# Ledger of designs, part 30: peptides against a protein of PDB entry 5HOI

Target 1, 351 residues: chain A of PDB entry 5HOI
Amino acid sequence: FRYMPFSPAGTPFGFTDRRYLTMNEVGYVSTVKNSEQYSITVSFFDVGRFREYHFEDLFGYDLCFLNEKGTLFGQSKTGQIQYRPHDSIHSNWTKIIPLQAGERITSVAATPVRVIVGTSLGYFRSFNQFGVPFAVEKTSPIVALTAQNYRVFSVHYSQFHGLSYSLSELGTSSKRYYKRECPLPMSLPNINSDMKKDANLDYYNFNPMGIKSLFFSSYGDPCIFGSDNTLLLLSKWRSPEESKWLPILDSNMEIWKMSGGKETTDIHVWPLALAYDTLNCILVKGKHIWPEFPLPLPSEMEIRMPVFVKSKLLEENKAILNKKNEIGADTEAEEGEEDKEIQIPVSMAAE

## One batch from the design tools (peptide; made by RFdiffusion4, then SolubleMPNN)

Design b1_p10_3_s1 (from b1_p10_3, 4 letters changed)
Fold by OpenDDE base, seed 1:
Structure b1_p10_3_s1 (fold): chain B 351 residues (1-351), chain A 10 residues (1-10)
Amino acid sequence: as target 1 above (351 residues)
Amino acid sequence: SKELIERINS
């Protein structure tokens, strides 16, 4: 297993010289490789509130986290991090994170009040927004981080125990755990089935955990979107005994419904954020499961518990068709039936 | 929504 740098909704280079370092509801960060240098662009969806900016990257930043106040960059091998406020009032700052031999920064997160660095050896480093360190903690190896305000959602990986998660609050004087290295019931990418497509192999090599993104909802609930394209939300996390992961959206099921029950292999959901009851996402068309350039406009997908089984809907529709044919409706309609949209019940139809 | 897929297919 190889620890790879993770950023929320980050994309691989693929066959191109450019990729997204990260994207969320605020915007998207792109990098373009030019020889040994990189040009980074920080772009925003709200062009009225924010101005796009660019800079030359001499370090080759492979980690990124975007928030409403600034962008955190990291270099996984060198341990360099940089915070760039979006405003010109606050100064940029750079710091080197001390790394042991073979240690890598695996994820970074930033809020308006905290900077967090996680490593492949499980070093959890916390800073304020000015890069002043609070603490260093040793945890299980960190594979992903996100943060909102003072809260941190961390994903850990052990070869012996698989995926775990922590939910913590970084106060001024102390770290509080709501959850500490609890099992994460997320499916890992299936190497044997998914790797039959070269595009999936490239993505797996970029992101072996298949975590497309993780974020906090608008209500402050931890969310994770895995390789199975299911959005998981951590419910009732304030009550450790009542806390559970809810599969609040099967995006493959929603795409199938929207396609009139046709199996489409060329439409993919790329998660950005959960705003109230809607998944903000990029709908990707093509062979790659990740967005290319230019970035499509974000789309909203309503959250829906996966209660329905495709096979039952197909059987019910076949039974309705067979009953119509028994009633003596004209035989000429049979050859075109593969193209007929499946009547999805209104309660199941994607609006 | 159907409109969302129509926008992707357009």
Scores: peptide ipSAE 0.008, ipTM 0.478, DockQ to the pose 0.577
Fold by OpenDDE base, seed 4:
Structure b1_p10_3_s1 (fold): chain B 351 residues (1-351), chain A 10 residues (1-10)
Amino acid sequence: as target 1 above (351 residues)
Amino acid sequence: SKELIERINS
């Protein structure tokens, strides 16, 4: 296993000169290779509220976190971080995070009030929005971070314990844990099945945990979207004994329903955020599971607990078809059973 | 929606 720099919804270069460093509900950050340099563009979905900006990156930033107030950049190997406010009121600042030999920054997060840096050795470093340090804590190795206001959702990896998560609040005086290194019931990428496609190998090499994104919902609940394309939400996290992960959306099941029960291999959900009861996402068409350039417009997908079984829906549709044939209703042609669009009950269809 | 997939497939 190798610790790789993680950013929410970040994409690999693949065979291209460009990638997304991060994307969420606010916007998307792209980087383009230009010889030994990079050109970074910070773009926004709300073009009325924000102005796109670009700059030359001489450091090769491989970590990014975008929020409504600024963009945090990081270089995983050098330990350099840069915060760039979107407004001109506050100045950009840079800092070098001290790294041990072989240590990497694995993830960064920024809110309007906090900057967080996580490392491959499990150093959790917290700062204010001006880069003033609060604390350094030693945790299990950090593989992903997200933050909202004062709250931090961290994903940890141990070779012995697998994936764990923490949920903490970074107050002014102390860090409070709501959850501390609890087991994370997320499926890891299946190396043997998924590696058969070159595109999946490239993505796995970029993101070996298969965490497409993690974010806080609009209600402040931790969300994670893994390689299984299931959106997990941490429910009841304020009650330690009642806290549970809810699979609130199986995006593969939703794509299957939307395709009339046809197996599609060229449509992929790329998660951005959870706003109320809708997953904001990019619907990706093609061989790559990640969005390419230009970025498609975001789509909304309603959250739905995966309570339906494909086999039962197929059996019910077969029974309806057989009953239609017995009643002597028009023999619409013997389209092969695989090509017949299944009737998804309206109550089950996402609008 | 189906319409969203159809628009992506068109």
Scores: peptide ipSAE 0.007, ipTM 0.473, DockQ to the pose 0.496
Fold by OpenDDE base, seed 5:
Structure b1_p10_3_s1 (fold): chain B 351 residues (1-351), chain A 10 residues (1-10)
Amino acid sequence: as target 1 above (351 residues)
Amino acid sequence: SKELIERINS
């Protein structure tokens, strides 16, 4: 296993000279490799609220976090971080995070009030939005971070204990834990089943945890989207004894429904954010499970707990078709069984 | 959908 730099919804280069460093509901950050340097572009979905900007990157930033006030960049090996406010009123700042031998920055997060750096040795470093340090804490190795306001969702990995998570609040004087290194019931990528396609191997080498993204919902609940394409939401996190992960969307099931019950291998959900009851996402069409260039427009997918099993829906539809054929006589329309659109129950259709 | 979110946040 190797600790790789993680950014929310970041994409690999693949066979190209360009990739997305991160994307969310605010926008997307791209980098293009130009010989020995990189050109970074920060783009926004709300072009009326924000102005796209670019800069030359001589450091090779491989970590990124975008928020409504600025973009945080990081270089996993050198420990360099840069915060760039979107507004020209505030100055950019750069800092070097001290790293031990073989330590890497694995994830960075930024809110309008906090900057967080996590490392492969489990150093959790907190700063204000101006890069003033608050604290350094030693945790289990950090593999992913996200933050909203003062709240931080961290994912940890141990070779002995697997995935864990923490939910913390970074006050001015102290860190409060709501959850501290609790088991995270997320499925890891299955190398033997999922890696049969070369495109999935490239993604696994880029992101060995298979965490496509993690974010806070509009209600401030921690969300994670793994390699199984299931959106998990942490419910009741304020009550430590009642807190549970809810599978609020199986995106593979939703794509299967949208295709009329056909198995599609060329449509992929790429998560951006959870706004109320809708997953903001990119619908990716093609061989790669990640968006390429140009970026497709975001789509909305209604959240639905996976209550239905595909096999049962197929059996029920076959039983309905057989009953119709027993009642209906002579029309020998040899329309092949493969092309019949599965009648999804109206209760599962989007109202 | 709203009812599910209300149950998640209650």
Scores: peptide ipSAE 0.009, ipTM 0.489, DockQ to the pose 0.064
Fold by OpenDDE base, seed 2:
Structure b1_p10_3_s1 (fold): chain B 351 residues (1-351), chain A 10 residues (1-10)
Amino acid sequence: as target 1 above (351 residues)
Amino acid sequence: SKELIERINS
């Protein structure tokens, strides 16, 4: 296994010279290869609140985290990090994270008050927004980080124990754990079934854990979106005994419903954030499961627990059709049973 | 929404 640099909703280069380093509800960060350098653009969805900016990257930043106040960049191999406030009034700062031989920065996160660096050896490094260090802790190897305010959601991987997660609060005086290296019930990418599609292979080489994104909801709940396209939310995390992962959205099922019960292989959900009861996402049409350029406008998908069985919906639709035929209601043409749009109950139709 | 799918399918 190789630890790869992870950024929330980051995309691979694929066959192109450009990729998204990260994207979320605030915006998207792109990088373009230009010979030995990179051009980075920080773009925003709220163009009235933020101004797009670009700069030359001579370091080859492969880690990124975007927040409302700035962008954190990292170089996984060299240990260089840079924080760039969006406001020009605040100065950029750079720091080199000391790395051991073979150690990599695997993930970075930034809030308006904290900067977090996670490594392949499980070094968890915390800083303030000015790059002043607080602490260094050794944990299980970190594969992903996100943060909101003082809270950090970390995903860990061990070859012996699989995926685990931690939820911590980085106060001024101490780190508090709400959860510490607890099992994460996320499915890993199934190499044998999914790798038959070349487009999936490139993504798994970029992101072997299949974590498309992780974020905090608007309510401050940890969320993770894996390769199974299921949004997991950590419920009741303040009560250690009551805490559970809830599958709050099967995005494949929602796409199937939206398509009138047609199997679609060319529409993909790319997660950005959970805002209230809606998944902010990019709907990707095409061969790649990730957004290309230009970035489509974000879409909202209502969260719904995957309680529906496709077979039952098909049976119910058949029963409704048979009942219409018995009542002598006008036989709209016998187009084949497979091509009939499934009448999804209005309460289940995505608005 | 149906409109969102129509925009993806257009």
Scores: peptide ipSAE 0.008, ipTM 0.465, DockQ to the pose 0.578

Design b1_p10_3_s2 (from b1_p10_3, 3 letters changed)
Fold by OpenDDE base, seed 2:
Order: C-alpha cells, then sequence, then structure tokens
Structure b1_p10_3_s2 (fold): chain B 351 residues (1-351), chain A 10 residues (1-10)
C-alpha cells in the first residue's frame, strides 16, 4: 500500500496536463503542468464575492484545501506548505513541515482559524491561520483531513485495523476528542470488480482509499463520500454512545431513480459539500468518474436514506401495470417491459 | 434535479 496525497474532491491528471487539486462549495483549485512548473488557478462559484487568482507553482503542490478566507497548499514529499489568503490584505506564508525518511504529508486542512497537517506516519500538526504551531501529536497514519472552524475530522488507515476516524476540537489551550480512532464503516474500493475499467484503475492509483471527498455539513456534522458513491454522515457525535454513521444518500440509487429506473454507467456524482438537506455536487457525464475541464456548474441532490430496493420497485410497477390491464384502461403501446420508465412515487423523486 | 434529467436525456 502507498499513502497518496489526498485533497477533498481532488481529481487525477489522467491523460491530461491539468487536474483539480481540490473543490468544495466555495470553489475549485486547478493546476496545469508546464514543463517542470505548475500554474495554479483558484476559482470560485460566487464570482461576486471572490476574485479568481492564479500563480506559478515551482514546488509542485499536490495537496490543497480551500476555505472562504484562503487556500492551503502542500507538497507531500518535501513537506512545504503555503497558505494564500484570497484577499490582498493578508500576506501569504510558506513553511516546511519536518518529515522523517519516507514520511509524506498525506492531507492538509485549513479553516479561518486553524491549519492542520497529517502525515503517513500519523503525525498530526496543528497551526493557527498564520502558521504558528500549536501541537504535534502522534496518531495512526492519516489518510484524509477536513476541518470546519476549530473541528477536525481525520481519517486514519492501518494495515492491521483498516479505516478509523477521529473527530476533535482544536481549542486555544487543548485538543478535545469527541471520537478517537473509532472504526470507520466505509467500503474500500474493490480492486477485483471495479478495475475492469481503465478509468477506475487510474482513479484507484490516484486515491487508493476511494474517498472522493470528506467535509463538514452546514450543521457541523462530519461527512464522507466513498467509492461506493454513498454519503455517510456522522450523527449524534456529541453523544459518544449514540453516535452512528448514517447512509444519508446513495447517489447511484438517486441517479437510477431519476433515469426512470434505467441503468446509467456514464453519469457520476462528484461531491462538493452538504448544505442543509442537499448534496452540492458536480454531475459528471462521461468515461471518468471525476469532472473534466471546463467544470460543469454545481447541482443539488436532496439527501435521502436508501430505503428502497430496486427489485421491489420493479415488482410494484409490474403490479400497477397488471391492474391497469385488468381495468381495461387503454394501455398505450407495448414497448418492451424492460424499457418502461419506472413510475417512482413523487415522494421518492428528488426535486 | 432538472439538470440530472437533462444530463440523462442528452
Amino acid sequence: as target 1 above (351 residues)
Amino acid sequence: SKKLKELINS
């Protein structure tokens, strides 16, 4: 296993010289490879609130985290990090994170008040927004980080224990754990079934954990979106005994419903954020499960617990058709049973 | 989502 640099909703280069370093509800960060250097662009969805900017990257930043106040960049191998405020009032700062032999920065996160660096050896480093260090903690190997305000959601991986997560608050005086290296019930990518498509192999090589993104909801709940395209939300995390992961959206099921029950293999949900009861996402059409260039406009998908079984909906539709035939209602033409649009109850149709 | 229907039918 190799620890790869992770950024929320980051995309691979694939066969191109360009990729998204990260994207979320605020915007998207792209990088273009120009010989030995990179050109980075920080773009925003709210063009009235933020001004797009670009710069030359001589370091080859492979880690990124975007927030409403700035962008954190990191280089996984050298340990260099850079914070760039979106405003011109605050100065950029750069520092080197000390790395041991073979250690990599695996993830970075930034809020308006905290900067967090996680490593392949499980070093958790915390800073303020000006890069002043608070603490260094040794944890299980960190594979992903996100943060909101003072809260940090970290994903850990051990070859012996699999995936775990922590939820912590980085106060001024101390770190508080709400959850500490608890089992994370996320499905890992299935190498044997999914790797038959070259596009899936490219993504697996880029992100072996299959974590497309992780974020905090607008309510401050930890969310993770895995390779199974299921959005997991950590419910009741303030009550350690009551805390549970909720599968609040099966995006494959929602695509299937919205297609009238047609199996679509070329439409993919790329998660950005959870705002209230809607997943902000990019709808991707094509061979790649990730957005290409130009980035499509974000879409909203209503969160819904995956309570429905495809087979049961098909049986219910057959039963409705049989009842219509018994009542002698003019059945419009016998197009083949398999191509009939499944009447999904309006209460189940995402608006 | 209207966009997803448009994307499926495109």
Scores: peptide ipSAE 0.028, ipTM 0.769, DockQ to the pose 0.621
Fold by OpenDDE base, seed 1:
Structure b1_p10_3_s2 (fold): chain B 351 residues (1-351), chain A 10 residues (1-10)
Amino acid sequence: as target 1 above (351 residues)
Amino acid sequence: SKKLKELINS
């Protein structure tokens, strides 16, 4: 197993010279490879509030986190991090994170008040927004981070225990845990089934955990979107005994419903954020499960718990078709059985 | 969503 640098909704280069370092509800960060250098562009969805900016990257930043106040960059191998405020009033700062031999920065996160660095050896480093260190903690190996305000959602990996998560609050004087290295019930990518497609192998090599993104909802609940395309939300996390992961959206099921029950293999959901009851996402068409260039406009998908079984819907629709045929309607339209949209019950139809 | 139907039918 190799610890790879993770950024929320980051994309691989694939066969191109360009990729997204990260994207969320605020915007998207792209990098273009020019020989030994990179050109980074920070773009925003709200063009009225923010101005796009770019800079030359001599370090080859492979980690990124975007928020409403700035962008954090990191280089997984060298330990260099840079914070760039969007506002030119505030100065950029750079620092080097000390790394041991073979240690990598695996994830970075930034809020307007905190900067967090996680490593492959499980070093959790916290800073203020000016790069002043608070603490260094040793945890299980960190594979992903996100943060909102003072809260941090961390994903950990152990070879013996698989995936775990922590939810913590980084106060001024102390770190509080709401959850500490609890089991994360997310499915890992199935190497044997999915690796038959070269594009899936490339993505797996980029992101072996299959975590497309993780974020906090608008309500401050930890969310994770795995390789199974299911959005998990951590409910009741303030009550440690009552806390549970809710599968609030099966995006494959929603695509299937919206296709009229056709198996589509070329449409993919790329998660950005959860705002209220809607998943903000990029709808990707093509062979790659990730967005290419140019970035499509974000789409909204309503959250719906997957309570319906696809097979039952197919059987019910077959039974309705068979009953119509028994009633002897002489309509010669034998032709296009394959193209008939499955009537999804109105209660199940995505508006 | 209307956008997803458009993407599926495109």
Scores: peptide ipSAE 0.027, ipTM 0.764, DockQ to the pose 0.627
Fold by OpenDDE base, seed 4:
Structure b1_p10_3_s2 (fold): chain B 351 residues (1-351), chain A 10 residues (1-10)
Amino acid sequence: as target 1 above (351 residues)
Amino acid sequence: SKKLKELINS
């Protein structure tokens, strides 16, 4: 296993000179390789609220976090971080995070009030929005971070214990834990089955944890979207004993339903955010599971717990077809039963 | 969503 730099919904270069460093509900950050340097563009979905900007990156930033006030950049190997406000009111600042030999920054997060840096050795570093340090804590190795206001959702990896998560609040005086290194019931990428496709190997090499994104919902609940394309939401996290992960969306099941029960291998959901009861996402068509350039417009997908079984829907549709055939409706049964669009019950059809 | 059906059928 190798610790790789993680950014929410970041994409690999693949065979191209360009990738997305991060994307969410606010916008998307792209980087283009220009010889020995990079050109970074910070783009926004709300073009009326925000102005796109670009700059030359001489450091090769491989970590990014976008919020409504600015963009945090990081270089995983050098420990350099840069915060760039979107407005011109606040100045950019740069800092070097001290790294030990072999240590990497694995993830960064920024809110309007906090900057967080996580490392492969489990150093959790907190700063204010101006880069003033609050604390350094030693945790299990950090593989992913997201933050909303004062709250931080961290994903940890141990070779012995697998994935864990923490949910903490970074007050002015102290860090409060709501959850501390609790087991994360997310499926890891299966190297043996999925690596038969070159595109899956490229993505695995970029993101070995298969965490496509993690974010807080609009209600402030931690969300994670793994390689299984299931959106997990941490429910009732304020009550330690009642807290549970809810599989609130199986995006593969939703794609299958929307295709009329056809197996589609070229349609992919790329998660951005959870707004109320809808997953904001990019629908990707193609060989790669990640969006390419140009970025498609976001789509909304209604959250639905995967309570339905494909086999039961197939059996019910077969039973309906058999009943229609028994009633002597001379609808020419063209023999291709396999190609018939499955009637999904209206209650299950996303309008 | 219409957009997903359009994308699948495109």
Scores: peptide ipSAE 0.027, ipTM 0.764, DockQ to the pose 0.647
Fold by OpenDDE base, seed 3:
Structure b1_p10_3_s2 (fold): chain B 351 residues (1-351), chain A 10 residues (1-10)
Amino acid sequence: as target 1 above (351 residues)
Amino acid sequence: SKKLKELINS
């Protein structure tokens, strides 16, 4: 197993010279290879609120986290991190994170009040927004981080125990755990089934955990979107005994419903954020499961518990069609069978 | 969504 640098909704280079370092509801960060250097662009969806900016990256930043106040960059191998406020009022700062031999920064997160660095050895490093360190904690190996305000959602990996998660709050004086290295019931990528397509192998090599993104909802609930394209939300996390992961959206099921029950293999959901009851996402059309350039405009997808079985919906629609054909024996309308959209019940059709 | 129908039919 190899620890890879993870950023929320980051994309691989593939066969190109460019990729997204990260994207979320605020915007998207891209990097382009320019011989021995990189050009980084920080772009925003709300162009009235934020101004796009770019800079030359001599370090080869492979980690990124974007928030409403700034962008955190990291270099997984060297331990360099840089925070760039979007506003020119605050100065950029750079720091070297001390790494042991073979240690890598695996994920970084930033809020307006905290900077977090996680490593392949499980060093959890916390800073304020000015890069002043608070603490260093030793955890299980960190593979992903996200943060909102003072809260941190961390994903850990053990070769023996698989995926676990922590939910913590980084106060001024102490770290509080709501959850500490609890089992994460997310499906890992299936190498044997998914690697039949070269594009899936490239993505697996970039992101072996298959975590497309993780974020906090607008309500402050931890969310994770895995390789199975299911959005998991951590419900009732304030009550340790009542806390559970809810599969609030099967995006493959929703695509199938929205297609009129046609199996589409070229449409993919790329998660950005959860705002209230709506997944903000990029709808990707093509061979790659990730967005290419230019970035399509975001789309909204209503969250829905996957309570319906495709086979039952297909059987019910087939039964309705057969019943219509039995009653309609007198009108030989040879409407060709191929284009019959499955009548998905209106209550289940996402508008 | 209208946008997904447009993507499927494009």
Scores: peptide ipSAE 0.026, ipTM 0.759, DockQ to the pose 0.597

